# Peptides against a protein of PDB entry 7MKK: the designs that were tried, part 45

Target 1, 71 residues: chain A of PDB entry 7MKK
Amino acid sequence: SMKEKVKAKLVEIRKFVPFIRRVRIDFQDTLSKVQGHRLDALVNLLDREDVSMSSLNKIEVIIDKLRTRFN

## One batch from the design tools (peptide; made by RFdiffusion4, then SolubleMPNN)

Design b2_p19_3_s4 (from b2_p19_3, 5 letters changed)
Fold by OpenDDE base, seed 1:
Structure b2_p19_3_s4 (fold): chain B 71 residues (1-71), chain A 19 residues (1-19)
Amino acid sequence: as target 1 above (71 residues)
Amino acid sequence: DALDKETLDLLDEVLKEES
């Protein structure tokens, strides 16, 4: 079901939360306020259980871009 | 900036969808 797919994708994406937090900390001085706030909000969002599939697909792309730039 | 425009746009879309 779609509900099961959402839960599975959320579990996979949450594996990268430590990475996102590390990016936020390591580059704090070079991130603008808006960039820092957006990353903080993203991490906080991933604590929720009611994230849509649309958002999860976009978050997956965001993580791929971060990994490409920040290892 | 540490994040490019495309990444920022996606972040904005996600945060808007879930607000």
Scores: peptide ipSAE 0.729, ipTM 0.936, DockQ to the pose 0.918
Fold by OpenDDE base, seed 2:
Structure b2_p19_3_s4 (fold): chain B 71 residues (1-71), chain A 19 residues (1-19)
Amino acid sequence: as target 1 above (71 residues)
Amino acid sequence: DALDKETLDLLDEVLKEES
């Protein structure tokens, strides 16, 4: 079911929360205030259980771009 | 800035969808 797929996707994406937090802090000097706030909001969002598959797919792309640029 | 325009746009889309 879509519900099961969302749950599985969320579990996998949450593995990257520590990485996102590290990007937010370790590169704070090269991030604008708005960029930092957006990353904080992303981390907070991933604590929720009602995130849509559409959003999770976009978050995967965001994480891939962050990994390419920062680690 | 450290994040490119595409990344920022995607972040904005996600945050809007989940607002």
Scores: peptide ipSAE 0.729, ipTM 0.936, DockQ to the pose 0.939
Fold by OpenDDE base, seed 5:
Structure b2_p19_3_s4 (fold): chain B 71 residues (1-71), chain A 19 residues (1-19)
Amino acid sequence: as target 1 above (71 residues)
Amino acid sequence: DALDKETLDLLDEVLKEES
C-alpha cells in the first residue's frame, strides 16, 4: 500500500538525519541564516510520521544534492 | 552560499507542503 511505501521511505530517509545535522553545524558560518533555518526545519520535519510521499521524494533529492556538495 | 538556489527552492517547497 501507499501507506507502507511512505513508511519505508521515511525509515530510509531518517538514516541521513545525522548527516543533515552535521552539515548544519560544520558549515554554519558558510550557510546563510535562511539556509541554516531551513535545514533545522527539515530535521524537525523528519521527526513526524505524517509526511507525504511527494515531500519524501523531494527530500531524497535534497539529500543527494547535500551529499554531492558536502561529500 | 553553501546551498544552491535549486536546493533552497526544494527545501522551501517541502516545508510549505508540510506546514
Scores: peptide ipSAE 0.731, ipTM 0.936, DockQ to the pose 0.928
Fold by OpenDDE base, seed 3:
Structure b2_p19_3_s4 (fold): chain B 71 residues (1-71), chain A 19 residues (1-19)
Amino acid sequence: as target 1 above (71 residues)
Amino acid sequence: DALDKETLDLLDEVLKEES
C-alpha cells in the first residue's frame, strides 16, 4: 500500500539525519541564516510520521545534492 | 551561498507542502 511505501521511504531518509546535522554545523559560517534555518526545519520535519511521498522524494534529491557538495 | 538556488527551492517546496 501507499501507506507502507511512505513508511519505508521515511525510514530510509531518516538514516541521513545525522549527515544533515553535520552539514548544518560544519558549514555554519558559510551558510546564510535562511539556509541554516531551512536545514534545521528539514531535520525537525523528519521527526514527523505524516510526511507525504511527494515531500520524501524531494528530500531524497536534496540529500543527493548535499552529498555532492559536502563530502 | 553554500546551497545552490535549486536546493533552496526544493527545501521551500518541502517545507510549504508539510506546513
Scores: peptide ipSAE 0.730, ipTM 0.936, DockQ to the pose 0.935

Design b2_p19_4_s1 (from b2_p19_4, 8 letters changed)
Fold by OpenDDE base, seed 1:
Structure b2_p19_4_s1 (fold): chain B 71 residues (1-71), chain A 19 residues (1-19)
Amino acid sequence: as target 1 above (71 residues)
Amino acid sequence: DKEVEELLDELLELIDSLP
């Protein structure tokens, strides 16, 4: 079911939460307040269970971009 | 969720502007 697919994808994406947190910490002194807040918001979003498949697909793209830029 | 989508769209733009 779509619900099961969403749950499975959320589990996979959550594996990158430590990476996102690390990016936020490592660049804290160079990020603007807005940039830092948005990264924090992304981490907080991944604590939720009510995220759509569409949103999860966008989050996957965001993570891929972060990985490319920050290793 | 509109607020979530706005956040994600902003993040997509933000990453390209990171130092």
Scores: peptide ipSAE 0.676, ipTM 0.920, DockQ to the pose 0.739
Fold by OpenDDE base, seed 4:
Structure b2_p19_4_s1 (fold): chain B 71 residues (1-71), chain A 19 residues (1-19)
Amino acid sequence: as target 1 above (71 residues)
Amino acid sequence: DKEVEELLDELLELIDSLP
């Protein structure tokens, strides 16, 4: 079901939470205040259970962009 | 969720603006 697919996708995306936290911490002095706060918000968002597939797909794109720029 | 979508759109824009 779509619900099961969303839950499975969320599990996969959550594997990158440590990476997002690492970016936030390692680049804390380089990132703008706004960028840092938005990364914190992204981590908090991934604690939720009610994120849509559309949002999860966007988050995947965001993570890919972060991986490209922050290794 | 409008707030979630706004957050994600802002993140996309901010990351794209990085050198």
Scores: peptide ipSAE 0.677, ipTM 0.920, DockQ to the pose 0.843
Fold by OpenDDE base, seed 3:
Structure b2_p19_4_s1 (fold): chain B 71 residues (1-71), chain A 19 residues (1-19)
Amino acid sequence: as target 1 above (71 residues)
Amino acid sequence: DKEVEELLDELLELIDSLP
């Protein structure tokens, strides 16, 4: 079902939460307040269960961008 | 959720300016 697919995607994306947190901390002094806050908000968003597949796909793109910029 | 979509759209733009 679509619900099951969403849950599975969320599980996979959550594997990158430690990476996102690491980026946030390692570059805390370089990031603007806005950039830092948005990254924090992304991490918090991933604690939710009510995220659409469309949103999860966007989050995946965001994570890929982070992985490209940060080894 | 509108607020979620706004956050994600902002992130897609802001991330390109990250160091």
Scores: peptide ipSAE 0.675, ipTM 0.920, DockQ to the pose 0.756
Fold by OpenDDE base, seed 5:
Structure b2_p19_4_s1 (fold): chain B 71 residues (1-71), chain A 19 residues (1-19)
Amino acid sequence: as target 1 above (71 residues)
Amino acid sequence: DKEVEELLDELLELIDSLP
């Protein structure tokens, strides 16, 4: 079911929370306050259980882009 | 959720601006 797929995707994406936090710290001196808050908000968003598949797919793209830029 | 989508769109733009 779509509900089960959403749960599975969320579990996989949550594995990258430590990575997102590392990116936040790595760029903390170059990010504006608001930019830093946006990354923090992403981490907080992943604590929710009601995120749609569409949003999760977008988050996956965000993480992949972060991975590319991080190295 | 509209607020979530706005956050994610902002993040996509943010990443393109990272060093």
Scores: peptide ipSAE 0.677, ipTM 0.920, DockQ to the pose 0.725

Design b2_p19_4_s2 (from b2_p19_4, 8 letters changed)
Fold by OpenDDE base, seed 1:
Structure b2_p19_4_s2 (fold): chain B 71 residues (1-71), chain A 19 residues (1-19)
Amino acid sequence: as target 1 above (71 residues)
Amino acid sequence: DEEVEKMLDELLELLDSLP
């Protein structure tokens, strides 16, 4: 079901939460206030269970961009 | 959630604007 697919994708995306937190900390002095705030919001969002597949797909793209720029 | 989608779109744009 779509519900099961969402749950499975959320589990996979959550594996990158430590990476996102690390980017936020390591680059705190170079990130703008809004960039830092949005990264915090992204981490908080991933604590929720009611994230849509559309949102999860966008988050996957965001993580790929972060990986490209911040290793 | 429309607010979540807007936040994610903004974050994508901000990341593309990084030096």
Scores: peptide ipSAE 0.638, ipTM 0.911, DockQ to the pose 0.879
Fold by OpenDDE base, seed 4:
Structure b2_p19_4_s2 (fold): chain B 71 residues (1-71), chain A 19 residues (1-19)
Amino acid sequence: as target 1 above (71 residues)
Amino acid sequence: DEEVEKMLDELLELLDSLP
């Protein structure tokens, strides 16, 4: 079901939470204040269970961009 | 959640603006 697919994707995306936290900390002085605050919000969002597939797909793109830029 | 979607869109834009 779609609900099961969302839950499965959320589990996969959550594997990158430590990476997002690391980017936020290691590049704190390089990131703008706004960028830092958005990363904090992203981490907090991934603690939720009611994230939509649309949001998860966007988060996947965000993670890919972070990986490209911050290793 | 409209607020979540806006936050994600803004974050995408910010990341795309990085040199």
Scores: peptide ipSAE 0.640, ipTM 0.911, DockQ to the pose 0.832
Fold by OpenDDE base, seed 3:
Structure b2_p19_4_s2 (fold): chain B 71 residues (1-71), chain A 19 residues (1-19)
Amino acid sequence: as target 1 above (71 residues)
Amino acid sequence: DEEVEKMLDELLELLDSLP
């Protein structure tokens, strides 16, 4: 079901939370206040259970961009 | 959630501007 797919995607995306936190800390001086705040908000969002597949797909793209820029 | 989508769109845009 779509509900099961969303749950599975969320589990996979959550594996990158430590990476996102690391980027936020290690590059704090490089990031603007706005960029830092958005990364914090992203981490907090991933604690929720009611995230749509559309949002999860966008988050996956965000993580890929972070991996490209921050190793 | 519309606010979530807006935040994610803004974050995507901001990351595209990173050096």
Scores: peptide ipSAE 0.639, ipTM 0.911, DockQ to the pose 0.880
Fold by OpenDDE base, seed 5:
Formats: structure tokens, sequence, C-alpha cells
Structure b2_p19_4_s2 (fold): chain B 71 residues (1-71), chain A 19 residues (1-19)
């Protein structure tokens, strides 16, 4: 079911929360203030259980972009 | 959530602007 898929995707995405937090801290001088705030909001969003598959797919793209830019 | 989607879209846009 879609509900099961969303739950599974959320579990996988949450594995990257420590990475997102590290990027936020390690590159705080490189990131703009607004970029930093959006990363904080992203981490907070991943604490929720009611995120959509569409949102999770976007978050996956965001994580890939972060990995590309910040190793 | 429309506000969540907006935030994510903005973040994608901002990341694309990085050098």
Amino acid sequence: as target 1 above (71 residues)
Amino acid sequence: DEEVEKMLDELLELLDSLP
C-alpha cells in the first residue's frame, strides 16, 4: 500500500538526519542564513509521521544535492 | 501540506544556487 511505502521511505530518509545536521553545522559560514534555516526546518519536518510520498521524494533529491556539494 | 511543499521547493532552489 501507499501508506506502507511512505512509512518505509520515511525510515530510509531519516537515516540521513545526522548528515543534514552535520552539513548545517560544519558549513554554517558557507550557507546563507536562509539556507541554514531551511535545513533546520527540514530536520524538524522529518520528526513528523504525516509526510507525503511527494515530499519524501523531494527530500531525497535535497539530500543528494547536499551530498554532491558537501561530500 | 502546502506549506511543507513550498519550503522544500524553496530549499531545492536555494541549493541550486550554491557555487
Scores: peptide ipSAE 0.639, ipTM 0.911, DockQ to the pose 0.870

Design b2_p19_4_s3 (from b2_p19_4, 9 letters changed)
Fold by OpenDDE base, seed 3:
Structure b2_p19_4_s3 (fold): chain B 71 residues (1-71), chain A 19 residues (1-19)
Amino acid sequence: as target 1 above (71 residues)
Amino acid sequence: DKEVEELLDELLELLDSLP
């Protein structure tokens, strides 16, 4: 079901939370204050269970961009 | 959620501007 797919995607995306936190800390001086705060908000968002597949797909793109820029 | 979508769209835009 779609509900099961969303749950599975969320589990996979959450595996990158430690990476996002690491980027936030290690590049704190490189990131603007706004960028840092938005990354914090992203981490907090991933604690929620009510995230749509569309949103999860966008988050995946965001993570890929982070990986490209921050190893 | 509108707030979530706005956050994600902003992040996408901001990350595209990173060096």
Scores: peptide ipSAE 0.604, ipTM 0.906, DockQ to the pose 0.823
Fold by OpenDDE base, seed 5:
Structure b2_p19_4_s3 (fold): chain B 71 residues (1-71), chain A 19 residues (1-19)
Amino acid sequence: as target 1 above (71 residues)
Amino acid sequence: DKEVEELLDELLELLDSLP
């Protein structure tokens, strides 16, 4: 079911929360203030259980972009 | 959630602006 797929995707995405936090801290001088605040908001968002598959797919793209830019 | 989508779209845009 879509509900189960969303749940599974959320579990996989949450594995990257430590990475997002590391990017936020390690590159705090490179990131703009607004970029840092938005990364904090992203981490907080991943604490929720009611995110859509569409949102999770966007978050995956965001994580891939972070990996590309920050190794 | 509209607010969530706005956050994510903004992040995508901001990350694309990085050197």
Scores: peptide ipSAE 0.609, ipTM 0.906, DockQ to the pose 0.817
Fold by OpenDDE base, seed 4:
Structure b2_p19_4_s3 (fold): chain B 71 residues (1-71), chain A 19 residues (1-19)
Amino acid sequence: as target 1 above (71 residues)
Amino acid sequence: DKEVEELLDELLELLDSLP
């Protein structure tokens, strides 16, 4: 079901939470204040259980962009 | 959730603006 697919996708995306936290910390002095605050918000968002597939797909794109720029 | 979508769109925009 779509609900099961969303839950499975969320599990996969959550595997990158440590990476997002690392980017936030290691580049704290390089990132703008706004960028840092938005990364904090992204981490908090991934604690939720009610994120849509559309949102999860956007988050995947965001993570790919972070990986490209921050290794 | 409108707030969630706005957050994600803003993040995409900010990351695209990086050199």
Scores: peptide ipSAE 0.606, ipTM 0.906, DockQ to the pose 0.803
Fold by OpenDDE base, seed 1:
Structure b2_p19_4_s3 (fold): chain B 71 residues (1-71), chain A 19 residues (1-19)
Amino acid sequence: as target 1 above (71 residues)
Amino acid sequence: DKEVEELLDELLELLDSLP
């Protein structure tokens, strides 16, 4: 079901939460206030269970961009 | 959720604007 697919994708995306947190910490002095705040919001979003597949797909793209720029 | 989508779109734009 779509619900099961969403749950599975959320589990996979959550594996990158430590990476996102690390980016936020390591680059805190170079990130703008808004960039830092939005990264915090992204981490908080991933604590939720009611995230759509569309949102999860966008988050995957965001993570790929972060990996490219921040290793 | 509209607020979530706006957050994600803004993040995409911000990341693309990084030096």
Scores: peptide ipSAE 0.604, ipTM 0.905, DockQ to the pose 0.829

Design b2_p19_4_s4 (from b2_p19_4, 6 letters changed)
Fold by OpenDDE base, seed 3:
Structure b2_p19_4_s4 (fold): chain B 71 residues (1-71), chain A 19 residues (1-19)
Amino acid sequence: as target 1 above (71 residues)
Amino acid sequence: DEEVNEMLDELLELIDSLP
């Protein structure tokens, strides 16, 4: 079901939460206030169970961009 | 959720400016 697919994708994306937190902290001094706040909001969003597949697909793109920028 | 999507869209734009 779509619900099961969403749950599975959320589990996979959550594996990158520690990475996102590291980006947020390691580059805290070079991030703007808004950039830092948005990264915090992203981490908080991933604690939720009611995230749509569309949102999860966007988050995947975000993570890929971060991985390209940060080793 | 529209609010979530707006936040994510903003993130997509802002990440290009990350160090």
Scores: peptide ipSAE 0.571, ipTM 0.902, DockQ to the pose 0.830
Fold by OpenDDE base, seed 1:
Structure b2_p19_4_s4 (fold): chain B 71 residues (1-71), chain A 19 residues (1-19)
Amino acid sequence: as target 1 above (71 residues)
Amino acid sequence: DEEVNEMLDELLELIDSLP
């Protein structure tokens, strides 16, 4: 079901939360306020259970871009 | 959630400007 797919994708994406937090911390002094706020908001979003599949797909793209840029 | 989607869209644009 779509519900099961959402749960599975959320579990996989949450594995990258420590990486996102690390990016936020390592570049804290060089990030703009808006950039820092958006990264914090992304981490906070991943604490929720009510995230749509479309949002999770966007988050996956975001993580891929971050991984390419920051290891 | 539309607000979430807008935030994510903005983040996609901002990543390209990260140091």
Scores: peptide ipSAE 0.567, ipTM 0.900, DockQ to the pose 0.830
Fold by OpenDDE base, seed 5:
Structure b2_p19_4_s4 (fold): chain B 71 residues (1-71), chain A 19 residues (1-19)
Amino acid sequence: as target 1 above (71 residues)
Amino acid sequence: DEEVNEMLDELLELIDSLP
């Protein structure tokens, strides 16, 4: 079901929460205040259970871009 | 959630501006 797919995707995305937190902290002085705040908001969003597949797909793209920029 | 989507779209744009 779509609900099960969302749950599975959320589990996979959550594996990158430590990475997002590390980017936020390690590049604190490089990131703008707005960029830092948005990363914090992203981490907080991933604590929720009611995230849509559309949002999760966007988050996946965000993580891939972060990995490319920050290794 | 529209607010969530707007935040994510903004974040995508901000990341593209990173060095």
Scores: peptide ipSAE 0.573, ipTM 0.901, DockQ to the pose 0.921
Fold by OpenDDE base, seed 4:
Structure b2_p19_4_s4 (fold): chain B 71 residues (1-71), chain A 19 residues (1-19)
Amino acid sequence: as target 1 above (71 residues)
Amino acid sequence: DEEVNEMLDELLELIDSLP
């Protein structure tokens, strides 16, 4: 079901939470306040169980972009 | 959630603006 697909996608995306937290901390002094706040909000969002597939797909793109820029 | 989607869109823009 779509609900099962969303849950599976969320599990996969959550594997990158430590990476997002690491980016937030390691680059805290170089990131703008806005960028830092948005990363915090992203981590908090991934604690939720009601994230849509469309949002999860956007988050995947975000993570890919972060990986490209921050290794 | 519209607010979530807007936040994610803004984050995408911010990341793209990084040097």
Scores: peptide ipSAE 0.571, ipTM 0.900, DockQ to the pose 0.895

Design b2_p19_5_s1 (from b2_p19_5, 10 letters changed)
Fold by OpenDDE base, seed 1:
Structure b2_p19_5_s1 (fold): chain B 71 residues (1-71), chain A 19 residues (1-19)
Amino acid sequence: as target 1 above (71 residues)
Amino acid sequence: SSDAELDKLLDELMEEMKK
């Protein structure tokens, strides 16, 4: 079911929260204020259980971009 | 990836969070 797929996706995406937090801290001076705020919001969103599949898919792409750019 | 591309993705995510 879609519900099960969302739960599975959320579990996988949450594995990257420590990485996102480190990017936010280590590159705080490089990131714009807006980018920093958006990353904070992204991490906070992943603490919730009511995240849509659409949002999770976007986050997956964002993580890929962060990995390419920052490590 | 470009800085602009990252900004666009983040912006889209923020808008989606409002829904």
Scores: peptide ipSAE 0.599, ipTM 0.890, DockQ to the pose 0.887
Fold by OpenDDE base, seed 2:
Structure b2_p19_5_s1 (fold): chain B 71 residues (1-71), chain A 19 residues (1-19)
Amino acid sequence: as target 1 above (71 residues)
Amino acid sequence: SSDAELDKLLDELMEEMKK
């Protein structure tokens, strides 16, 4: 079901929370202020249980971009 | 640029969060 797929995707995406937090802190001087705030919001979003598949797919792409630039 | 692309994606995510 879609609900099961969302749950599985959320579990996998949450594995990258430590990475996102480290990017936010270690590269704070490289990121713009608005980028920093948006990353904080992204991390907070992943603490929720009602995250949409659309949001999770966008977060996956964002993580790929962060990995390319910062790791 | 890569920076502009990242900003666009983050902006889209923020809009999604408002729904």
Scores: peptide ipSAE 0.599, ipTM 0.889, DockQ to the pose 0.931
Fold by OpenDDE base, seed 4:
Structure b2_p19_5_s1 (fold): chain B 71 residues (1-71), chain A 19 residues (1-19)
Amino acid sequence: as target 1 above (71 residues)
Amino acid sequence: SSDAELDKLLDELMEEMKK
């Protein structure tokens, strides 16, 4: 079911939370203030259980962009 | 730019969070 897919996706995306937190801190001076705040919000969102597949897919792309630039 | 693209994605995510 879609619900099961969302749960599985959320589990996988959460594995990148430590990476996102590291980027947020290690490159705080490189990131704009707005980018930093948005990354904080992103991490907070992933603590929730009701994240949509649309949001998770968006976050996956964001992680890919962060990995390209910072890892 | 890559930075602008990241901003766009983050902005879109923030809007989705408000839904």
Scores: peptide ipSAE 0.602, ipTM 0.890, DockQ to the pose 0.934
Fold by OpenDDE base, seed 3:
Structure b2_p19_5_s1 (fold): chain B 71 residues (1-71), chain A 19 residues (1-19)
Amino acid sequence: as target 1 above (71 residues)
Amino acid sequence: SSDAELDKLLDELMEEMKK
């Protein structure tokens, strides 16, 4: 079901929360204030259980961009 | 992975969070 797919995707994306938190802190001076705030919001979103598949797919792309830019 | 590209993706996510 779609509900099961969302839950599975959320579990996988949550594995990257420590990485996102590290980027937010380690590169705070490189990120703009707006970017930092948005990353904080992203991490907070992943604490919720009612995240949409659309949001999870966007977060996956964002993580890929962060990995490329910040190793 | 330019700043502009990252900003665009983050903007889109913020809008999705409102739904």
Scores: peptide ipSAE 0.603, ipTM 0.891, DockQ to the pose 0.863

Design b2_p19_5_s2 (from b2_p19_5, 8 letters changed)
Fold by OpenDDE base, seed 2:
Structure b2_p19_5_s2 (fold): chain B 71 residues (1-71), chain A 19 residues (1-19)
Amino acid sequence: as target 1 above (71 residues)
Amino acid sequence: DEDKELEELLNELMEEEKK
């Protein structure tokens, strides 16, 4: 079901939470204040269980961008 | 600009979650 797919995607995306937290801290001086705040919000968002597939797909792109730039 | 792109993506995400 779509619900099961969302849950599976969320589990996979959550594997990158430690990475996002690390980027937020280690590159705090490189990131703008806005970017830092948004990354904090992103981490908080991933604590929720009602994240849509659309949002998860966008988060995947964001993580790819972060990985390209920061590791 | 990579910084702009990242901010745009983050902003789009946050805007979606407000809905």
Scores: peptide ipSAE 0.388, ipTM 0.821, DockQ to the pose 0.880
Fold by OpenDDE base, seed 1:
Structure b2_p19_5_s2 (fold): chain B 71 residues (1-71), chain A 19 residues (1-19)
Amino acid sequence: as target 1 above (71 residues)
Amino acid sequence: DEDKELEELLNELMEEEKK
């Protein structure tokens, strides 16, 4: 079901939370204050259980961009 | 550039979650 797909994707995306936190800290001087706050908000969003598939797809793209930029 | 694109994606995400 769609609900099961969302839950599965959320589990997979959450595996990158430590990475996002490290980017936020290690590149704090490179990131703007706004970018830093948005990354914090992204991590907080991933603590929720009601994230939509649309949002999870966007988050996946964001993580890909972060991986490309920050290893 | 890539920084602008990332910021735009983050903005879009946050606006979506406000709804």
Scores: peptide ipSAE 0.389, ipTM 0.822, DockQ to the pose 0.945
Fold by OpenDDE base, seed 3:
Structure b2_p19_5_s2 (fold): chain B 71 residues (1-71), chain A 19 residues (1-19)
Amino acid sequence: as target 1 above (71 residues)
Amino acid sequence: DEDKELEELLNELMEEEKK
């Protein structure tokens, strides 16, 4: 079901939470205040159970860009 | 610019979650 697909995607995306937290801290001087705040919000979002598939797909792109830039 | 692109994506995400 779509619900099961969303749950599976969320599990995979959550594997990157430690990475996002590290980017937020290790590159705090490079990030703008707004970017830092939004990364905090992103981590908090991934703690929720009601994240949509659309949001999860966007988060995947964001993580890819973070990896390219910061790792 | 990579910084601008990242910020735009984050903004889009935050707006989506408000709905």
Scores: peptide ipSAE 0.398, ipTM 0.826, DockQ to the pose 0.920
Fold by OpenDDE base, seed 4:
Structure b2_p19_5_s2 (fold): chain B 71 residues (1-71), chain A 19 residues (1-19)
Amino acid sequence: as target 1 above (71 residues)
Amino acid sequence: DEDKELEELLNELMEEEKK
């Protein structure tokens, strides 16, 4: 079901939360305040259980961009 | 611009969650 797919994707995406937190901290001086705030918001969003598949797909793209830029 | 692209993606995500 779609519900099961969302749950599975959320579990996979959450594996990157430590990475996002590290980017936020390690590059704090490089990131603008707005970028830092948005990364904080992203981490907070991933704590929720009601994240849509659409949002999870966007988050996946964001993580790929972060991985490319920040290793 | 990588920074702009990232900001746009993050902004789109935040706006989507506000709907």
Scores: peptide ipSAE 0.396, ipTM 0.824, DockQ to the pose 0.933

